# Peptides against a protein of PDB entry 3HUF, part 39

Target 1, 320 residues: chain A of PDB entry 3HUF
Amino acid sequence: MWIIEAEGDILKGKSRILFPGTYIVGRNVSDDSSHIQVISKSISKRHARFTILTPSEKDYFTGGPCEFEVKDLDTKFGTKVNEKVVGQNGDSYKEKDLKIQLGKCPFTINAYWRSMCIQFDNPEMLSQWASNLNLLGIPTGLRDSDATTHFVMNRQAGSSITVGTMYAFLKKTVIIDDSYLQYLSTVKESVIEDASLMPDALECFKNIIKNNDQFPSSPEDCINSLEGFSCAMLNTSSESHHLLELLGLRISTFMSLGDIDKELISKTDFVVLNNAVYDSEKISFPEGIFCLTIEQLWKIIIERNSRELISKEIERLKYA

## One batch from the design tools (peptide; aimed at target 1 R27 S42 K76 F77)

Design b2_p18_6_s1 (made by RFdiffusion4, then SolubleMPNN; from b2_p18_6, 9 letters changed)
Fold by OpenDDE base, seed 4:
Structure b2_p18_6_s1 (fold): chain B 320 residues (1-320), chain A 18 residues (1-18)
Amino acid sequence: as target 1 above (320 residues)
Amino acid sequence: SEEEEKEYEEEQEKLLKE
């Protein structure tokens, strides 16, 4: 989201979130959803127009800001952004930091991008929330992104957490739920005068972890916990691969159970399968190898003695 | 200083009215 602050008292010492939309900026406007009052005698009554666009798909992957358009409203002394005069037709900016000078005012409005990119675990939740979040200037998507700051888990009571949730946790992404999204949807008016009123996602995350026994105490408890072990996995998802990498596993990939030959078995401690393959092909598993699902692996990984548990299972099947 | 700021603002306000 875009946040504005200013030098001196020209914004009354307050920070403000700018959501996607159009704002008239000037000395003689009243702060509301479409106006930004700036207190200086050096500023025109109506000085500039700010237009913030909704996030693009690219912004989700890059963590770039919503496009920020500035237009001078034909003022005597113009408007500058990052020491450059705004063109007659207005200019658009994708920089994460903007120093906006209105006329000859010695104090600048400082706009900065607070990175927030929300990944969803499922398309249904994305479909439900994307429009509202985009109207808050929050990029959203399903795919893994290095720019992802938050991950929405689906609260299904009694179900195992998804691979996406597991991976998000290990990546130290802030896991949130629909309650946080609902709260975000209500803040538009309250944050006009005080950007600090943005809800704390870390509090939501802490509550999720505390109340769900499927999470370890910290990501650090699981990261590299299986260093030195080797696995084979079905080439199904990138998230599954990355999850296993974060566990410190050496990974081999295969396309079918038939690709698990004696050579692969000789260098592999266990095989990781998706639920569909595990359930359908239990009878056809290669002899002498430990096969498990990611969810079964996760249940072992969250235990303090995960290495011992895995070793025991490997030994049990190697001599069976 | 607050005085310099006021003088500057008054000068700018004058320049904006011209």
Scores: peptide ipSAE 0.026, ipTM 0.643, DockQ to the pose 0.293
OpenDDE base, seeds 1, 2, 3, 5: peptide ipSAE 0.020, 0.023, 0.022, 0.020; ipTM 0.560, 0.632, 0.575, 0.543

Design b2_p18_6_s2 (made by RFdiffusion4, then SolubleMPNN; from b2_p18_6, 8 letters changed)
Fold by OpenDDE base, seed 1:
Structure b2_p18_6_s2 (fold): chain B 320 residues (1-320), chain A 18 residues (1-18)
Amino acid sequence: as target 1 above (320 residues)
Amino acid sequence: EEKEEEEYEKEQEELLKE
């Protein structure tokens, strides 16, 4: 989201979130959803127009800002952004930091991009929330992204957490739920005057971890916890691969169970399978190797003695 | 327009006195 602050008292000492939309900026406007009052004798009554676009699909992957358009409203002394005069037709900016000078005002408006990108684990939830979140200037998507800051967990009572949720947790993404999204949807008007009133997602995250026994206390409890072990996996998902890497595993990939030869078995401590392959192919598992699902692996990893537990299961099957 | 210049000059003079 875009946040504006200013030097001196020209913004009354307040920070403000700018959501996608159009704002008239000037001395003789009243602060509301479409106006920004700036208190300076050197600023025109109606000085500039700011237009913030909704996020693009690219912004979800890059964590780039919503496009920020600035137009001078034919003022005597013009408008500058990053020491450059705004053109007569207005200019558009994709920089994360904008120093906006209105006329000859000695104090500048500082606009900065606070990255917030929400990944969804479920396409139905994305479909429900994407429009509203985009109107807050929040990029949304389903696929893993290095720009992802928040992850929406599906609430299914009594189900295991998904691989996406496991990976989001280990990647130190803030896990949120539908309750946070509901709260976030209500703050649009309240944060106009004070950007600090933005709801803290970390409180939601702490509550999720505390109330769900499927999470360890921290990502650090699991990161590199399986260092020195080797696994083989079907090349099924990037998230599964990245999850196993974060556990410190050496990973070999194969295309089918038929590719698991004696050479691969000799170099591998265990095989990780998806649920569908695990359930359908239980009878055809290679002899002398420990096969498990990611969900079964996760149940071991969240235990304090995860290394000892895995070692015992590996030994049990080598001597069987 | 002239009034905006006079207002600017006054604001600069106020800032230099602090």
Scores: peptide ipSAE 0.025, ipTM 0.619, DockQ to the pose 0.137
OpenDDE base, seeds 2, 3, 4, 5: peptide ipSAE 0.023, 0.022, 0.024, 0.024; ipTM 0.609, 0.554, 0.619, 0.609

Design b2_p18_6_s3 (made by RFdiffusion4, then SolubleMPNN; from b2_p18_6, 9 letters changed)
Fold by OpenDDE base, seed 4:
Structure b2_p18_6_s3 (fold): chain B 320 residues (1-320), chain A 18 residues (1-18)
Amino acid sequence: as target 1 above (320 residues)
Amino acid sequence: AEEEEKKAEEEQEELLKE
C-alpha cells in the first residue's frame, strides 16, 4: 500500500494510506477519500492530482508498488517528484519511494510503498477477495511468489493444513484468515486520517498458530530438521518440492511409481507421494521403501523428535 | 527553510492577487 507522510507538519503530522483512486492535493481541499489537504501557504488551492492504479499481475510477483501518477494542476511553481519537474501531461512512477514537492514548499510529501502482497491457497477465496484487496492496493494471486508477505489459510474445520499453508509457514510468510481480510475491508475509512490504524496481521498469525495443533511453535523447529535424509517425490507441485527443500531433504524426482528402481531405492530414505497416488497405489508400493504423503510427513515434522521418528520408520522397512 | 517558506508564501500571495 502507498503511505504518505510529510515533514514540517504540512500533513498535520499524520500518515495516510493512499488506496487506488484519484486524489486532489492542495491547500484549500478537505481531507476525504478523494482529497488530501496540505497545509502550506506556498502551495496552490488545488495543486496536484495523485492517481494510484490498482495492482498489476506483475506487481504480485515483483512486490512492486501500484503505479503512482502525479499531475500538476497548472500551478505557477509546478510539482516535482524526486527532484524532477512533473511533465505537463503528468508522470507515472514505479519507485517505492517518492519525494513530492508541491511548488516552492520547503517540505516534501514522502510517499513510500509498504509491501503487502497476499497469496491465496485456493481459487475460490481468491475470487471472493481479490477485487476488494486490489481496491486497497494489495496484489493478490495463487502462485508462489517471493514478494508474498501474507498467505490466506482456508479454515476448513477438521481438515489437515494444505501443502501451500505448510510451505507458507516455513517461508515465514504471515498466515492470515478470512477474519483478517474482513477486518481489512472495514478499515478503509479509518486509515484516511491515520495509517497506524492498519491492523497488525502478526496478531492474527499468532492466534492461528496458537489455536492450531498442526503448526509447530516456529518455522525454525522444522527448517532443516531432516538434513541428511534423502527422499524421492513425484514431479508434481513446485510448492511440494520447495517444502521438502526447506526441510533440508535431498530430493530426487520421478514421474511414476514404476520409475522407483533399485538404484533410486539405494539413494532414497523414503518416498513422498500425493494423496491421490498414495490412496490408489498403496497396495502396489515398491518393496523396501517407506512411502508417505506430505501430510503424513508433516505430522512427523511437527514432532520434536521428527528425526528419530523418520529413522525408526526407515529401519522398520529395511528389515521387513 | 523558514526564509524559503516565507519567500514562497509572499510569491503565492502575489499569485492569489492576480
Scores: peptide ipSAE 0.031, ipTM 0.664, DockQ to the pose 0.232
OpenDDE base, seeds 1, 2, 3, 5: peptide ipSAE 0.036, 0.029, 0.030, 0.030; ipTM 0.654, 0.646, 0.646, 0.659; seed 1 fails the geometry check

Design b2_p18_6_s4 (made by RFdiffusion4, then SolubleMPNN; from b2_p18_6, 11 letters changed)
Fold by OpenDDE base, seed 3:
Structure b2_p18_6_s4 (fold): chain B 320 residues (1-320), chain A 18 residues (1-18)
Amino acid sequence: as target 1 above (320 residues)
Amino acid sequence: DKKKEEEYEKEQEELLKE
């Protein structure tokens, strides 16, 4: 989201979130959803127009800002952004930091981008929330992204957490739920006066982790917990691969169970499968190798003695 | 420069009191 602040009292000492939309900026406007009052004798009654675009798909992957357009409203002394005079037709900016000078005012409006990119685990939830979140200037998507700051956990009561949720947790993203999204949808008017009223997702995250026994106390409890072990996995998803890497595993990939030869078995401690393959192929598993699902692996790695548990299972099946 | 900032700050404080 875009946040503005200013030196001196020209913004009355307040910080403000700017959502996608159009704002008239000037001395003789009243603060509302489309106006920003700036208190200075050097600023025109109506000085500039700010237009913030909705996020693009590219912004979801890059964590880049919503496009910020500035137009001078034919003022005597013009408008500058980053010490450059704004063109007559307006200019657009994709920088994360903007110093906006209105006329001869010695104080600048500082606009900065606070990155918030929300990944969804479920396409139905994305479909439900994407429009509203985009109107808040929040990029949304389903695919893994290095720009992801928040992850929406799918609330299926009594179900195991998904691979996406496991990976999001280990990657130290803030896991959120529908309750946070509901709260976030209500803050649009309140944050006009004070940007600090933006809800902190950390409280929601702490509550999710505390109330769900499927999570360890911290990602650090699981990261590199299986260092020194080797696994093979079916080439099904990048998220599954990255999850296993974060556990410290050496990973080999195969395309089918038939590709698991004696050489691979000799170098592999266990095979990780998805649920569908595990359930369908359990009768045809290669002899002398421990096969498990990611969900079964997760149940082991959240235990304090995960290394001992894995070692016992490997020994049991290699010598059977 | 500092004097101009102080003068400007004073002018703004007066504007906020009106």
Scores: peptide ipSAE 0.022, ipTM 0.574, DockQ to the pose 0.061
OpenDDE base, seeds 1, 2, 4, 5: peptide ipSAE 0.020, 0.020, 0.021, 0.021; ipTM 0.563, 0.549, 0.569, 0.565; seed 1 fails the geometry check

Design b2_p18_7_s1 (made by RFdiffusion4, then SolubleMPNN; its pose is not in this set)
Fold by OpenDDE base, seed 1:
Structure b2_p18_7_s1 (fold): chain B 320 residues (1-320), chain A 18 residues (1-18)
Amino acid sequence: as target 1 above (320 residues)
Amino acid sequence: SKEKEEEEIEKYAEEEEK
């Protein structure tokens, strides 16, 4: 989201979130959802127009800011952004930091992009929330992204957490739920004058982790916990591969169970399968190798003695 | 001069207030 602050008292010492939309900036406007009052003698009654666009699909993957347009409203002293005079037709900016000088004001408005990018695990939830979140200037998507700051867990009662949720947790993404999204939808007006009123997702995250026994206490408890072990996996998802990498595993990939030869078995401690293959091919598993699903692996890695548990299962099947 | 700029700013502020 875009946040503005100013030097001196020109914004009355307040920080403000700028959501996608249009703002008239000037001395003789009242602070509201579409106006920003700036208190300085050199600033015109109506000095500039700020227009913030909704997030693009590209912004979800890059973590880039919503496009920020600045137009001078034909003022005597003009408007500058990053020491450059704004053109008569206005200019658009994609920089994460903007120093906006209105007229000859000795103090600048400092606009900065606070990265917030929400990944959804469920397409139905994305469809439900994307429009509202985009109107907050929050990029949203389904695919894994290095720009993701938050991940929406689907609350299904009695179900295991998904691979997406597991991976989001291990990569230190803030896990949130529908309750946090509901809360976000209510704060839009309250944060106009005080950006500090933006709800902290960390409290929601802490509550999710505390109340769900399927999570370890921290990502650090699981990261590299299986260092020194080797696995083979069916080439199914990038998230699954990245999850296993974060566990410190050496990973070999195969395309079918038929590709699991004696050479691969000799170099592999265990095989990771998706649920569909595990359930359908359970009878045809190669002898002398430990096969498990990611969900079964997760149940082991969240235990404090995960290395001992894995070692015991590997030994059990080598001597069977 | 800084003084001339301040006078020009004040004059402009006064003209906009009228």
Scores: peptide ipSAE 0.183, ipTM 0.818, DockQ to the pose 0.904
OpenDDE base, seeds 2, 3, 4, 5: peptide ipSAE 0.180, 0.182, 0.179, 0.183; ipTM 0.816, 0.817, 0.817, 0.817

Design b2_p18_7_s2 (made by RFdiffusion4, then SolubleMPNN; its pose is not in this set)
Fold by OpenDDE base, seed 2:
Order: sequence, then structure tokens, then C-alpha cells
Structure b2_p18_7_s2 (fold): chain B 320 residues (1-320), chain A 18 residues (1-18)
Amino acid sequence: as target 1 above (320 residues)
Amino acid sequence: EEEEEKKKIEEYYEEEEK
């Protein structure tokens, strides 16, 4: 989201969130959802127009800012952004930091981008919330991105957490739910005057982790917990691969169960399968190797004695 | 000192936008 603050109390000492939309900026406007009053005698009654665009798809992957357009309203002294005069037709900016000078005002308005990027685990939830979140200047998507700051867990009562949720947890993304999204949608007007009134996602996250026995106490309890073990997996999911890497596993890939030969077995402690393959192929599992799902593996790694549990299962099948 | 200089600059330009 864009946040503005200013020197010399020209914004009355307030830090303001600018959501996507259009703002008239000047001395003789009243602060509201479409106007920014600037208290300076050297600023025109109506000085500039700020227009913030909704996030692009690219912004979801890069964590880049919503495009910020500035137009001077035919003022005597013009408008500058980052010491450059704004062109007659207006200019657009993609920099994360903007120093805006209105006319000859010796105090600058500082605009800065605070990154918030929300990944969804479920397409239906994305479809429900994306439009509203984009109107807050928050990029949204389904695919994994290095720019993601928050992850929306799908609350199905009594279901195991998804691989996406597991991976989001281990990569230290803030996990949130629909209750937080609902709260975010209601605070739009209240945060106009004070950017600090943005709801704390960490409180939501703490409550999710505390109330769900499927999470360890911290990501650090699981990261590299299986260091020194080797697994084989079907080359189907990038998220699954990255999850297993974060556990400290050496990973071999295969295309089918038929590709699991004696050589692969000799260097592999266990095989990780998706639920569909695990359920359909139970009868055809290679002899002498431990096969499990990611969800079964997760149930082991959240235990304090995860290494001992895995070792016992490996030994049990080697001597059977 | 810098804030007082900035205020004096602002007072000087106040006469031109009336």
C-alpha cells in the first residue's frame, strides 16, 4: 500500500494510506476519501491530482508498487517528483519512494510503498476476495511468489492442512484466514487518517497456530529437522519439492513408480507420494522401501522426536 | 534553524499566490 507523510506538519502530522483511486491535493480541499489537504501558504487551492492504480499481475510476483500518477493542476510553480518537474500531461511512477514537492513549498510529501501481497491456497477464496483486496492496493494470486507476505489458509473443519499451508508456514509467511480478510475490508475508512490502524496480521497468525494442533510451535522446529535423510518423489509439484528441501532432505525425482529401481532404493530412505498415487498404488509399492504421503510426513515432522520416528519406520521395512 | 529558514521562504511566496 502507498503511505504518505510530510515534513513541516503540512499533513498535520498524519501518516495516511492511499488506496487505489484519485485524490485532489491542495490547500483549500477538505480531507476525505478523494481529497488531501496540505497546509502550506505556497500551495495552490487545488494543486495536484494523485491517481493510484490497482495492482497488476506483475506486482503480485515482484512485490512492486501500484502505479502512482501525478498531475499538476496548471499551477504557477508546478509540481516535482524526485526533483523532476511533472510533465504537462502528468507522469506515472513505479519507484517505491517518491518525494513530492508542491510548487515552492519547502516541505516535501514523502510517499513510500509498504509491501503486502496475499497468496491464496484456494481458487474459490481468491475469486471471492481478490477484487476487494485489489481495491486496497493489495496484489493477490494463487501461485507461489517470493513477494508473498501473507497466505490465506482455507478453513475446512476437520481437514488436514494443505501442502501450500505447510510450505507457507516453513517459509515464514504470515498465515491468515477469512476472518482477517473480513476485518481488512472493514477498516478502509478508519485507516485513512492513521496508517498505524491497519489490523495486525500477526495476532491472527498466532491465534491460528495456537488453536491448531497441526502446526508446530515455530517453523524453526521443522526446518532442517530431517537433515541427513534422502527421499524420492514424483516430479509433480514445485511447492512439494521446496517443502522437502526446507526439511533438509536430499531429493531424487522419478516420473512413475516403475522408475523406482534398485539403484534409487539404495540411495533413498523413503518415497514421498501424493495422496492419489498412494491410495491407488498401495499394492504395487516397491519392496524394502518406506512409502508415505506429504501429509503423513508432516504428521511425523511436527513431533518432537521426528528423527527417531522416521528412523524406526526405515529400520522396520529394511528388516521385514 | 533549517525549519525557521523554510518558514521564512514560505512567508515570502505567500504574497505571490493571493
Scores: peptide ipSAE 0.115, ipTM 0.810, DockQ to the pose 0.250
OpenDDE base, seeds 1, 3, 4, 5: peptide ipSAE 0.111, 0.028, 0.075, 0.096; ipTM 0.810, 0.655, 0.768, 0.802

Design b2_p18_7_s3 (made by RFdiffusion4, then SolubleMPNN; its pose is not in this set)
Fold by OpenDDE base, seed 1:
Structure b2_p18_7_s3 (fold): chain B 320 residues (1-320), chain A 18 residues (1-18)
Amino acid sequence: as target 1 above (320 residues)
Amino acid sequence: KKEEEEKKIEEYYEEEEK
C-alpha cells in the first residue's frame, strides 16, 4: 500500500494510506476518500492530482508498488517528484519512494510503498477476496511468489494443513485467515487519517499457530532440521520442492516410480510422494526404501526429535 | 533577498485565494 507522510506538520502530523483511486491535493480541500489537505501557505488551493492504480499481475510477483500518477493542476510553481518537474500531462512512477514537492512549499510529502502481497491457497477464496483486496492496493494470487508477505490458510475443520500452508510458514510468510480478510475489508475508511490503524496481521497469525497443533512453535524449529539427509521426490509443485529445501534436504527428482533404480536408492534416505501416488501405488513401492507423503513428513518434522524419528523409520525399512 | 522572495510567494498564494 502507498503511505504518505510529511515534515513540517503539512499533513497535520499524520500518516495516510492512499488506496487505489484519485486524490485532489491542495490547501483548500477537505480530507476525505478523494482529497488530501496540505497545510501550507506556499501551495495552491487545488495543486496536484494523485492517481493510484490497482495492482497488476506483475506486482504480485515483484512486490512492486501500484503505479503512482502525479499531475500538476496548472499551478504557477508546478509540482516536483524526486527533484524532477512533473510533465505538463502528468507523470507515472513505479519507484517505492517518492518525494513530492508542491510548488514552493519548503516541506515535501514523502510517499513510500509498504509491501503487502497476499497469496491464496484456494482459488475460490481468491475469487471471493481479490477484488476487495485490489481496491486496497494489495496484489493477490495463487502461485508461490518471493514477494508474498501474507498467506491465506483455508480453514477446513479437522483437515491437515496443506503443503502451501507448510511452505508459507517455513518461509516466514504471515499466515492469515478469512477473519483477518474480513477485518481488512472494513478498515478502508478508518485508516484515511491514520495509517497506524491498519490491523496487525501478526496477532491473527499468533492466534492461528497457538490454536493449531499442526504448527511448530517457530519456523526455526524446522528449517534445516533434516540437514544431511537426502530424498527423492516426484516432479511435483515448486512449493513441495522449496519446502524440502528449507528442511535442509538434498533433493533428487524422478518422473515415475519406475525411474527409482538401484542407483537412486543407494543415494537416497527416503522417497517423498504426493497423496495420490502414495495411495494408488503403495503396493508397487521399491524395496529397501522408505516412502512417505509430505503430510507424513510434516508430522515428523514438527516433533522435537524429528531427526531421530526419521532415522528410526529409515533403519526399520532398510532391514525389513 | 530570500525572505523577500518567500514573502512574494506567500502573497501570490494569498491572492490565488481571492
Scores: peptide ipSAE 0.195, ipTM 0.798, DockQ to the pose 0.754
OpenDDE base, seeds 2, 3, 4, 5: peptide ipSAE 0.187, 0.181, 0.192, 0.187; ipTM 0.791, 0.788, 0.797, 0.791; seed 4 fails the geometry check

Design b2_p18_7_s4 (made by RFdiffusion4, then SolubleMPNN; its pose is not in this set)
Fold by OpenDDE base, seed 5:
Structure b2_p18_7_s4 (fold): chain B 320 residues (1-320), chain A 18 residues (1-18)
Amino acid sequence: as target 1 above (320 residues)
Amino acid sequence: SKKEEEEEIEKYYEEEEK
């Protein structure tokens, strides 16, 4: 999201979030969802127009800002952004930091981009929330991205956490839920005066982790916890692969259970399968190897003695 | 002077109708 602040008292000493939309900026406007009052005798009554676009799909992957358009409203002394005069038709900016000077005002409005990108685990939830979140200037998506800052966990009572949730947790993404999204939808008016009134996702995250026994106390408890072990994985999602890498596993990939030969078994401690293959092919599992799902692996990893538990299962099947 | 220029600028914005 875009945040503005300014030196001196020209913004009344407050920071403000700018959501996607159009703002008239000047001395003689009243602060609301479409106006920014600036207190200076050296600016026009209606000096500039700021237009913030909704996030693009590209912004979700890059963590780049919503496009920021500035237009001077035909003022005598003009408007500058980053020491450059704004053109007559307005200019668009994708820089994360904008120094905006209105006319001869000695103080600058500083606009900065706070990166917030929300990944969804469930396409139905994305469909429900994406429009509202985009109107807050928050990029949204389903796919893994290095730019993601938050991850929406699906609240299915009594269900195991998904691979996406596991991976989001291990990569230190802030896990959030529907309650946080609902709260975000209500903040538009309250943040006009004070950007600090934006709800803290970390409180939501702490509550989720505390109330769900499927999470370890920290990602650090699981990261590299299986260092020195080797697994073979049936061609699965990239998230599944990255999850296993974060556990410190050496990973071999295969296309079918028939590709699991004696050589692969000799180099592999266990085989990771998706739920569908695990359930359908139980009878076809290679002898002398431990086969499990990612969800079964996760249940072991969250235990304090995860390495001992894995070792016992490996030994049981190699010597049976 | 710089001060006179600042006073002229302030006066302009005070008199500006738009």
Scores: peptide ipSAE 0.237, ipTM 0.826, DockQ to the pose 0.599
OpenDDE base, seeds 1, 2, 3, 4: peptide ipSAE 0.232, 0.225, 0.223, 0.235; ipTM 0.820, 0.816, 0.816, 0.826

Design b2_p18_8 (made by RFdiffusion4; failed a check: a repeat of another design)
Pose (drawn by RFdiffusion4):
Structure b2_p18_8 (pose): chain A 301 residues (1-255, 262-274, 288-320), chain P 18 residues (1-18)
Amino acid sequence: MWIIEAEGDILKGKSRILFPGTYIVGRNVSDDSSHIQVISKSISKRHARFTILTPSEKDYFTGGPCEFEVKDLDTKFGTKVNEKVVGQNGDSYKEKDLKIQLGKCPFTINAYWRSMCIQFDNPEMLSQWASNLNLLGIPTGLRDSDATTHFVMNRQAGSSITVGTMYAFLKKTVIIDDSYLQYLSTVKESVIEDASLMPDALECFKNIIKNNDQFPSSPEDCINSLEGFSCAMLNTSSESHHLLELLGLRISTFMKELISKTDFVVLNGIFCLTIEQLWKIIIERNSRELISKEIERLKYA
Amino acid sequence: EEEEQEELDEEEEELEEE
């Protein structure tokens, strides 16, 4: 999401989260859902228009920002962005840091992008919530992405968690649920400061894993719990390979050395396991000679 | 608030003349 703040007291010492849409910025305007008051001698009463475009699907994967546009409103002293004068017809920016000077104001409005891309575990969930989050400047998607910061698990309806959830937990993604999304549906009309929505997501995550037999205490205890073991799988996607790597496994991808060297086969007279079955063991017992002893029992037998 | 705006306008006109 986009945030602005400034040195001096030109934004009254406050920061602000800017959503997709249009803002009029100037000396004689009141701070509301569509105006930003910036007080300085050389800033025109209505000085600049900031237009933030809604996100594209590609930004969910790249982590790129919503397009930020600035128009100078035929002002006495002009507008610059990163030291470039804003021409008529305005300019658009896809960088993550923007220093915006209004008139001759010695203090710049500093706009910066905070990473926030939300992965859903369910297509019906994505379709229900995507438009809401996109209007806040939050890219969403279903497939794996390296720019994902949060993962929405399905309602844990007294049932096992999905591989997408296990993977998000291991790569240290913040796991959230419907209750946090309901909070996000509250905030479009609001004028709120930098980092206003982020801590609630962490609180939601910390509460989810409490008293939950689908999760251990932390991603740290899960990571490298199967070191010394090896495995094999058919056409391993880079995500499943990374998931198994995070467990400390040695992996051999296939399209007398696939059988005796390899302790077990991970799926989607050899011994086979699903990742769902492997997660049950990855939690269960205690030590390295216990939580990896049940897996060593399933191999010999 | 109105007095502040009037003072800012005067000071903005002086700045423009410089």

Design b2_p18_8_s1 (made by RFdiffusion4, then SolubleMPNN; from b2_p18_8, 10 letters changed)
Fold by OpenDDE base, seed 1:
Structure b2_p18_8_s1 (fold): chain B 320 residues (1-320), chain A 18 residues (1-18)
Amino acid sequence: as target 1 above (320 residues)
Amino acid sequence: SKKEEEEYEKEQEELLKE
């Protein structure tokens, strides 16, 4: 989201979130959803127009800002952004930090981009929420992104958490639920005058973790917890691969169970399979190797003695 | 009016000093 602050109390000492939309900026306007009052004798009654575009698909992957357009409203002393005079037709900016000078005002409006990108685990929930979140200047998507800051957990009562949720947790992404999204939908008006009123997703996250026994106490409890072990996995999911890497595993990949030869078995402590392959082919698993699903692995990883549990299962199958 | 503009500008200066 774009946040503006200003020096010299020209914004009344308040920070403000700018959602996608158009704002008239000037001395003689009243603060609302489309106006920004700036208190200075050195600025025009109506001085500039700010236009913030909705997020692009690219912004979801890069964590880049919504495009920020500035137009001077034909003022006597003009408008500058980053010490450069705004052109007569307006200029567009993709920098994360903008220093906006209105006329001869000695104090600047400082606009900065606070990255917030929400990944969804479920396409149906994305379809439901994407439009509203984009209107808040929040990029949304389904695929893993290095720019992801928040992850929406799908609430299925009595189901295991998904691989996406597991990976989001280990990446230290803030896991949120539908209750937080509902809260976000209500804040648009309340945060106009005070950007600090934006709801803290960390409280929602803490509540999710506390109330769900499928999560470990912290990501740090699981990161590199299986260092020194090796696994082989079916090359089907990038998220699954990245999850296993975060556990500290050395990973080999194969394309089919038929590719699991004696050489691979000799170098591998266990094989990680997807649920479909595990359920369909469990009768034909190679002898002398421990095969499990990611969900079964996760149930071990969340335990404090995960290394001992894995070692015990590996030994059990070597002597069987 | 010019007077209202001067009063408004004065009020804005007072708000900047607070």
Scores: peptide ipSAE 0.033, ipTM 0.540, DockQ to the pose 0.143
OpenDDE base, seeds 2, 3, 4, 5: peptide ipSAE 0.026, 0.025, 0.030, 0.025; ipTM 0.604, 0.603, 0.655, 0.605

